# Ledger of designs, part 21: peptides against a protein of PDB entry 3HUF

Target 1, 320 residues: chain A of PDB entry 3HUF
Amino acid sequence: MWIIEAEGDILKGKSRILFPGTYIVGRNVSDDSSHIQVISKSISKRHARFTILTPSEKDYFTGGPCEFEVKDLDTKFGTKVNEKVVGQNGDSYKEKDLKIQLGKCPFTINAYWRSMCIQFDNPEMLSQWASNLNLLGIPTGLRDSDATTHFVMNRQAGSSITVGTMYAFLKKTVIIDDSYLQYLSTVKESVIEDASLMPDALECFKNIIKNNDQFPSSPEDCINSLEGFSCAMLNTSSESHHLLELLGLRISTFMSLGDIDKELISKTDFVVLNNAVYDSEKISFPEGIFCLTIEQLWKIIIERNSRELISKEIERLKYA

## One batch from the design tools (peptide; made by RFdiffusion4, then SolubleMPNN)

Design b2_p28_1_s2 (from b2_p28_1, 15 letters changed)
Fold by OpenDDE base, seed 4:
Structure b2_p28_1_s2 (fold): chain B 320 residues (1-320), chain A 28 residues (1-28)
Amino acid sequence: as target 1 above (320 residues)
Amino acid sequence: SKKKEEEEKKKKEEEKKKLIEEEEKEIE
């Protein structure tokens, strides 16, 4: 989200979130959803127009800012952004930090981008929320991204957490739910005067983790917990691979169960399969190797003695 | 030191006042 602050109390000492939309900036406007009052003598009654665009798909992957357009409203003293005079037709900015000088005001408006990118595990949830979140200046998507700050968990009562949720947890993404998204939608008016009134997702996350026994106490409890073990994985998803890497596993990839030969078995402690392959191919599993799903692996990893549990399962199959 | 913080605050207020006065002179 874009946040503006200013020196010299020209914004009355307030920080403000700028959601996607158009703002008239000037001395003789009233602060509302489309106006920003700036108090200085050299600032025109209507001085500039700020236009924040909705996030692009690229912004989801980069954590880049919504495009910020500044137009001078034909003022006597003009407008500058990053010490450069704004062109007559307006200029667009993709920098994360903007110093905006209105007229001869000795104090600058500092606009900065606070990155917030929400990943969804479910395409239906994305379809439901993407428009509203984009109108808050929040990039949204389904795919894994290093720029993701939040992950929407689908609350299905009694279901195991998804691989996406597991990976989001281990990569230290704040896991949120639909209740947080609902709350986030209500703050749009309240944050006009105080950007600090943005709801903290960490409280939502803490409540999710506290109420769900499928989560460890921290990501750190699981990260590198299986260091020194090796697995083979069917090349199914990037999230699955990255999840296993975060566990500290050495990973070998294979394309079919037929590629699991004696050589691979000799170098591999266990085989990780997706649910569909595990259920369909269980009868054809190679002898002498432990095959499990990611969800079965997760149930072991969340235990404090995960290394001992894995070792016991590996040994059980070597002596069977 | 509280005295250093007060001097730094006073210096910032004087700089702010000077900048405002300079802005006013450029408009007249």
Scores: peptide ipSAE 0.047, ipTM 0.587, DockQ to the pose 0.759
Fold by OpenDDE base, seed 2:
Structure b2_p28_1_s2 (fold): chain B 320 residues (1-320), chain A 28 residues (1-28)
Amino acid sequence: as target 1 above (320 residues)
Amino acid sequence: SKKKEEEEKKKKEEEKKKLIEEEEKEIE
């Protein structure tokens, strides 16, 4: 989201969120969803037009700002952005920080980009929320991104958390739910004049963790918790691989259960399977190997004694 | 000199204050 603030009282000492849309900026406009009043002698009644575009797909992957267009409204003293005079047709900006000077005003409007990128685990939820979030200037998607700041967990009562949720948690993304998305949608108008009224996603995240026994207290409790162990996994998903790496595991990949030979068994403490393979092949598991799902592994990892628990399960199957 | 920097800062603050007061008088 774009936030504007100004030196002095030209914005009445308030920080304002600018959502995607068009704003007329000037001395003789009333503050609303499409107008920004700026008080200065050299500022025209209608001085500039700000146009903020909706996020692009590229912005989701880069964490780049929504495009900020500035047009001077044929004013006597013009408009400058980052000390450069705005062209007659307007100029577009992708910088995260903009210093906007209207006319000869001694005070600048400072626009800065607050990065927020929301990943969804569920495509149906993305389809439901993406439009509304894009209208807030929030990029959205399904794929993992280095720019991802928030992750939407699908709140299915009684289901295990997904691998995507597990990985998002270990990456220290803020896990949110549909309740937070609803709050974001309802406060859109109230945060126009005060950017501080934006709901804190971290409080939502704390409440999710506190109320769900499937989360450890912190990502740090799980990161490298299985250092020194070795696993083999079916080459299924990149997210599953990255999750196991964050646990500190040495990972071998295989294409089928038939590729699990005595050599692989000798080098591997346990085998990680997806649910479909686990359920179909559970009768034909090789003897002397501890096979588990990612969800079963996660249940061990969230325990305080995870290393002891996994060691005991490995030992039980070696001596059975 | 630290004193000159403080005087220049104070002068800028007074100039800013005077500009604000002059802007308030144009709205009334």
Scores: peptide ipSAE 0.034, ipTM 0.575, DockQ to the pose 0.182
Fold by OpenDDE base, seed 1:
Structure b2_p28_1_s2 (fold): chain B 320 residues (1-320), chain A 28 residues (1-28)
Amino acid sequence: as target 1 above (320 residues)
Amino acid sequence: SKKKEEEEKKKKEEEKKKLIEEEEKEIE
């Protein structure tokens, strides 16, 4: 989200969130959802127009800012952004930090981008929330992104958290829920004058983790917890692969269960399968290898003695 | 360190005051 602040009381000492939309900036406007009052003598009654675009798909993957357009409203002294005069037709900016000078005001408006990118685990939830969140200047998506700051946990996921949620947790992404999104949708009016009134997602995250036994105490308890073990998996999910990498596993990939030969069995401690393959082919699993789902693996990983548990299961099946 | 911080703060306040006075003269 874009945040503006300024010294010299020109913004009345307030930090303001600028959501996507159009703002008239000037001395003789009243602060509201479409106006920013700036108090300085050289500033025109109506001095500039700020236009913040909604997030692009690119912004979701990069954590880049919503495009910030500045137009001077034919003022005597003009408008500058980053020490450059704004062109007659206006200019667009993608920098994360903008120093905006209105006329000859000795104080600048500092606009800075606070990155928030929300990944959804479920397309139905994305469809429900994306429009509202985009109108807050928050990029949203389903795919994994290095720019992802928050992850929406699907509460309707049955008896276990999803692979997406597991991976988001291990990446130290702030896990949030629909209750946080609902709260976030209500703050739009209150944060106009005070950007600090944005709800803290970290408290929501702490509450989710504390009240759900499917999470370990920290990501650090699981990261590299299976270092030294080897697994094989179906080459079907990038998120599953990255999750297993974060556990410190050596990973071999195969295309079909028919590729699980004696050679692969000799090189791997266990095989990780998706639920559909596990359920359909459970009767045909090769002898002498431990096959499990990611969800079953996760249940072992969250235990304090995960390495001992895995070792015991491997041994049990080797001697069976 | 505290004296330098106070001197830098005072210098910044004087510079700000001068810039305000310059802005006021250009509007008249």
Scores: peptide ipSAE 0.073, ipTM 0.619, DockQ to the pose 0.575
Fold by OpenDDE base, seed 5:
Structure b2_p28_1_s2 (fold): chain B 320 residues (1-320), chain A 28 residues (1-28)
Amino acid sequence: as target 1 above (320 residues)
Amino acid sequence: SKKKEEEEKKKKEEEKKKLIEEEEKEIE
């Protein structure tokens, strides 16, 4: 989201969030959802128009800012952004930091981008929330992105957490739920006067982790915890592969259970399967190898003695 | 170092005062 602040009293000492939309900036406007009052002598009654665009799909992957357009409203002294005079037709900016000078005001408006990108694990939840979040200047998507700051966990009571949730946790993404999204939707008016009223997702995350025994105390407890072990997996999802890599596993891939030969078995400690393959192929598992689901592996990995537990399971099945 | 930081702060404050005075002269 864009945040503006200024030196001196020109913004009354307040920080403000600018959501996607159009703002008239000037001395003789009243602060509201479409106006920003700036108090200085050389500032025109209506001085500039700020237009913040909704996030692009690219912004979800890059964590880049919503496009910030500035237009001077034919003022005597003009408008500058980053020490450059704004052109007659207006200019657009994709920099994360903007120094905006209105007229000859000795104090500048500092606009800075606070990155927030929300990944969804569920397409239905994305469809429900994407429009509202985009109107807050928050990029949204389903795919993994290095720019993701938050991940929406589905409230399925009594179900195992998804691979996406596991991976988001290990990447140190802030896990949030629908209650946080609802709260974000309600703050839009209150943050006009004070940007600090934007809800902190860390409290939501702490509450989710505290109330769900499927999470370890920290990502660090799981990262590289299975270093030195080797697994084989079906070439199913990139997220599953990346999750197993974060556990420190050496990974071999195969296309079908029929491709699991004696050579692969000799080099592999266990086979990781998705639930569908595990349930359908239970009868056809190769002898002498431990097969488990990602969810079963996760139940082991969250335990403090995960290495000992996995070793015991491997031994049990090699001698069965 | 502290004296230089105070002198730089004073210089920035004086520059801000000059800019304020210049802004005031253009409205007369």
Scores: peptide ipSAE 0.081, ipTM 0.625, DockQ to the pose 0.398

Design b2_p28_1_s3 (from b2_p28_1, 14 letters changed)
Fold by OpenDDE base, seed 1:
Structure b2_p28_1_s3 (fold): chain B 320 residues (1-320), chain A 28 residues (1-28)
Amino acid sequence: as target 1 above (320 residues)
Amino acid sequence: MEEEKKKEEEKKKKELEELLEKEKKEIE
């Protein structure tokens, strides 16, 4: 989200979030959803127009800012951004930090980008929330991104957490839920005058983790917890692969179930399968193969004695 | 290096305060 602040009390000492939209900036406007009052005699009654675009798909992957357009409203002394005079037709900016000088005002409006990128675990929730979140200047998507700051967990009562949720947790992404998204949808008006009123996702995250026994106490409890073990998996899911890497596993990939031969078994401690494959093949597993799902692995990993538990299962299956 | 940055920040802060006082007087 874009946040503006200014020195010299020209913004009345307040920070403001600029959501996607158009703002008239000047001395003789009233603060609202489309106007920014700036208190200086050196500023025109109507001085500039700011236009914040909605996030692009690229912004979701890069954590880049919503495009910031500045137009001078034919003022005597013009408008500058980062010491450069704004062109007659306006200019567009993708920098994360903008120093906006209105006319001869000695104080600048400082605009800075606070990155928030929300990943969704399922397309249904994305479809429900994406429009509203994009109107808050929040990029949204389904795919993993290095720019992802927040992850929306699906609340299904009695279901195990998804691989996406597991991976988001280990990546130290802030896990949020629909209740937080609902709260975000209500803040648009309240944060116009005070950007500090933006709800803290960390409290939501803490509550989710505290109240759900499917999470370890910290990501650090799980990261590299299986160092020294080896697994094999189907080359089908990048998130699953990255999750297993974060556990410290040596990973071998296979292309088909037919590749699960004695040689592969001899080189791996266990085989990780998705639920569909596990359920279909469970009856046909050769003796001595330790096969499990990621969800079953996760249930072991969240235990304090995860290494001992896995070792016992490996031993049990070798002597069976 | 850090001390020079701090002095330059303090100088900018003081210049800003002087400009604030000047603008306040122009508003009155």
Scores: peptide ipSAE 0.020, ipTM 0.441, DockQ to the pose 0.190
Fold by OpenDDE base, seed 4:
Structure b2_p28_1_s3 (fold): chain B 320 residues (1-320), chain A 28 residues (1-28)
Amino acid sequence: as target 1 above (320 residues)
Amino acid sequence: MEEEKKKEEEKKKKELEELLEKEKKEIE
């Protein structure tokens, strides 16, 4: 989201969130959803127009800012952004930091991008929330992204957490739910005057983790917990691969179950399968192979003695 | 040349400080 602050109390000492939309900026406007009052005699009554666009799909992957357009409203002394005079037709900016100078005002408005990118585990939830979140200047998507800051957990009562949720947790993303999204939608008016009133997702996350025994105490408890072990997996899920990498596993990929030969078995401690393959092929697994699902692996990983547990399972099958 | 540039930078800095102090007093 874009946040503005200013030197010399020209924004009355407040930080303001700028959601996607159009703002008239000037000395003789009243603060509302479409106006930004700036207190300086050096600033025109109506000085500039700020237009913030909704996020692009690219912004979800890059964590880049919503496009920020600045237009001078034909003022005597113009407007500058990053020491450059704004063009007559306005200019658009994709920099994360903008120093906006209105006329001869010696104080700058500092606009900075606070990155928030929300990943969804479920396409139906994305479809439900994307429009609203985009109107908050929040990029949204389904795919893994290095820019992801938050992850929406689908609360299915009594279901195991998804691979996406597991991976999001290990990536140290803030896991949130629909209740947080609902709350986030209500703050739009209250944050006009104070950007600090933006709800902290960390409280939601703490509540989710506290109330769900499927989560370890911290990502750090699981990261590299299986260092020194080797696994093989079917090359079907990038998230699954990245999850296993974060566990410190050496990963061999295979393209078909037919590639699970004696050689592969000799080089790997266990084979990770998706649920569908595991359920369909369980009867056909060669003797001496430890095959498990990622969900079964997760149940081992969340235990403090995960290394001992996995070793015992490997040994059990090696001597059976 | 370097001394003149430094004096001009100091002058601009001082002029800015005076403007900042003036605007601050006008907001207070």
Scores: peptide ipSAE 0.017, ipTM 0.407, DockQ to the pose 0.157
Fold by OpenDDE base, seed 2:
Structure b2_p28_1_s3 (fold): chain B 320 residues (1-320), chain A 28 residues (1-28)
Amino acid sequence: as target 1 above (320 residues)
Amino acid sequence: MEEEKKKEEEKKKKELEELLEKEKKEIE
């Protein structure tokens, strides 16, 4: 989201969130969803127009700002952004920091980008929330991104957390739920004059973790917790692979269960299967192979003695 | 280095205060 603040109390000492939309900026406008009052005699009654675009798909992957357009409203002394005079037709900016000078005002409006990118685990939830979040200047998507700051888990009562949720947690992404999204939707009007009223996603995250026994206390409890072990997995998902890498596992990939030979078994402590394959092959697993799902592995790794538990399961199956 | 940075910050603060006072006097 874009946040503006200003020197010299020309914004009345307040920080303001600018959502996607159009704002008339000037001395003789009233603060509302489409106007920014600036208190200076050096500023025209109606001085500039700010237009913030909705996020692009590229912004979701880069964490780049919503495009910020500035147009001077034919003022005597013009408008500058980052010491450059705004062109007659207006200019667009993708820099994360903008110093906006209105006319001869000695004080600048400082605009800065607060990066927030929300990944969804569920496409139905994305479809439900994406439009509203985009109108807040928040990029949204389903795919993993290095720019992802928040991850929406689906609250299904009694279901195991998804691989996406597990991976988001280990990546130290702030996990949120629909309740946080609801709060974001309600605060839009209240944060116009005070950017500090933005809900803290970390508090939502802490509450999710506290109330769900499927999460360890921290990602650090699981990261590299299985260092020195080796696994084999079906080449099914990049997220599953990255999850197992974050656990510190040596990973071998195979394309078919038929590729699980004596050599692979000799080099591998356990085999990670998806639920569909696990359920279909459960009756036909080769003797001496420890097969488990990612969800079963997750239940082990969240325990304080995960290494001991895995070692015991490997031993039980080798001697069975 | 730290003392020069502090002096430059203090100079900028004084310049901003003087500009604020000028703007206030222009508003009055």
Scores: peptide ipSAE 0.020, ipTM 0.434, DockQ to the pose 0.207; fails the geometry check
Fold by OpenDDE base, seed 5:
Structure b2_p28_1_s3 (fold): chain B 320 residues (1-320), chain A 28 residues (1-28)
Amino acid sequence: as target 1 above (320 residues)
Amino acid sequence: MEEEKKKEEEKKKKELEELLEKEKKEIE
């Protein structure tokens, strides 16, 4: 989201979130969803127009800012952004930091981009929330992105957490739920005057983790916890592969269950399968192969003695 | 010349700070 603050109390010492939309900036406007009052005799009654675009799809992957357009409203002394005079037709900016000078005012409006990108685990929830979040200047998507700051966990009552949720947790992404999204949707008006009224996602995350025994105490408890072990997996999802890598596993990939030969078994401590394959093949697993699902693996790795548990299970199956 | 320009800029900043404080009080 874009946040503006200003030197010399020209914004009354307040920080303001600018959502996508159009703002008239000037001395003789009243603060509202479309106006930014700036207190200075050096600033025109109506000085500039700021237009913030909704996020692009690219912004979700890059964590780039919403495009920020500045137009001078034919003022005597013009408008500058980053010491450059704004062109007659206006200019657009994709920099994360904008120093906006209105006329001859020696105090500048500083606009900075606070990165917030929300990944969804569930396409239905994305469909429900994407429009509203984009109107807050928040990029949204389903695919994994290095720019993601938040992850929406699907609350299906009684279901295990998904691989996406597990991976988001290990990546130190702030996990949020629908309650946080609802709260975000309600604060839009209140944050006009005080950007500090933005709800804390970390509090939501802490509450999720505290109230759900499917999470370890920290990502650090699980990262590299299985270092020195080797696994084989079916090439199913990139997220599953990355999750296993974050556990410190050496990973061998295979294309079919028929590729699980004695050589692979000899080099691998266990085989990771998806639920569908695990359930279908459960009766056909060769003796001496430790096969488990990612969800079963997760139940082990969240335990403090995960290495001991895995070792015992490997030993049990090697001597069976 | 550069030092005089700095002093003049500082003076203009102070004059504007005083104006901003007056404007703030008029709106409050």
Scores: peptide ipSAE 0.022, ipTM 0.414, DockQ to the pose 0.114

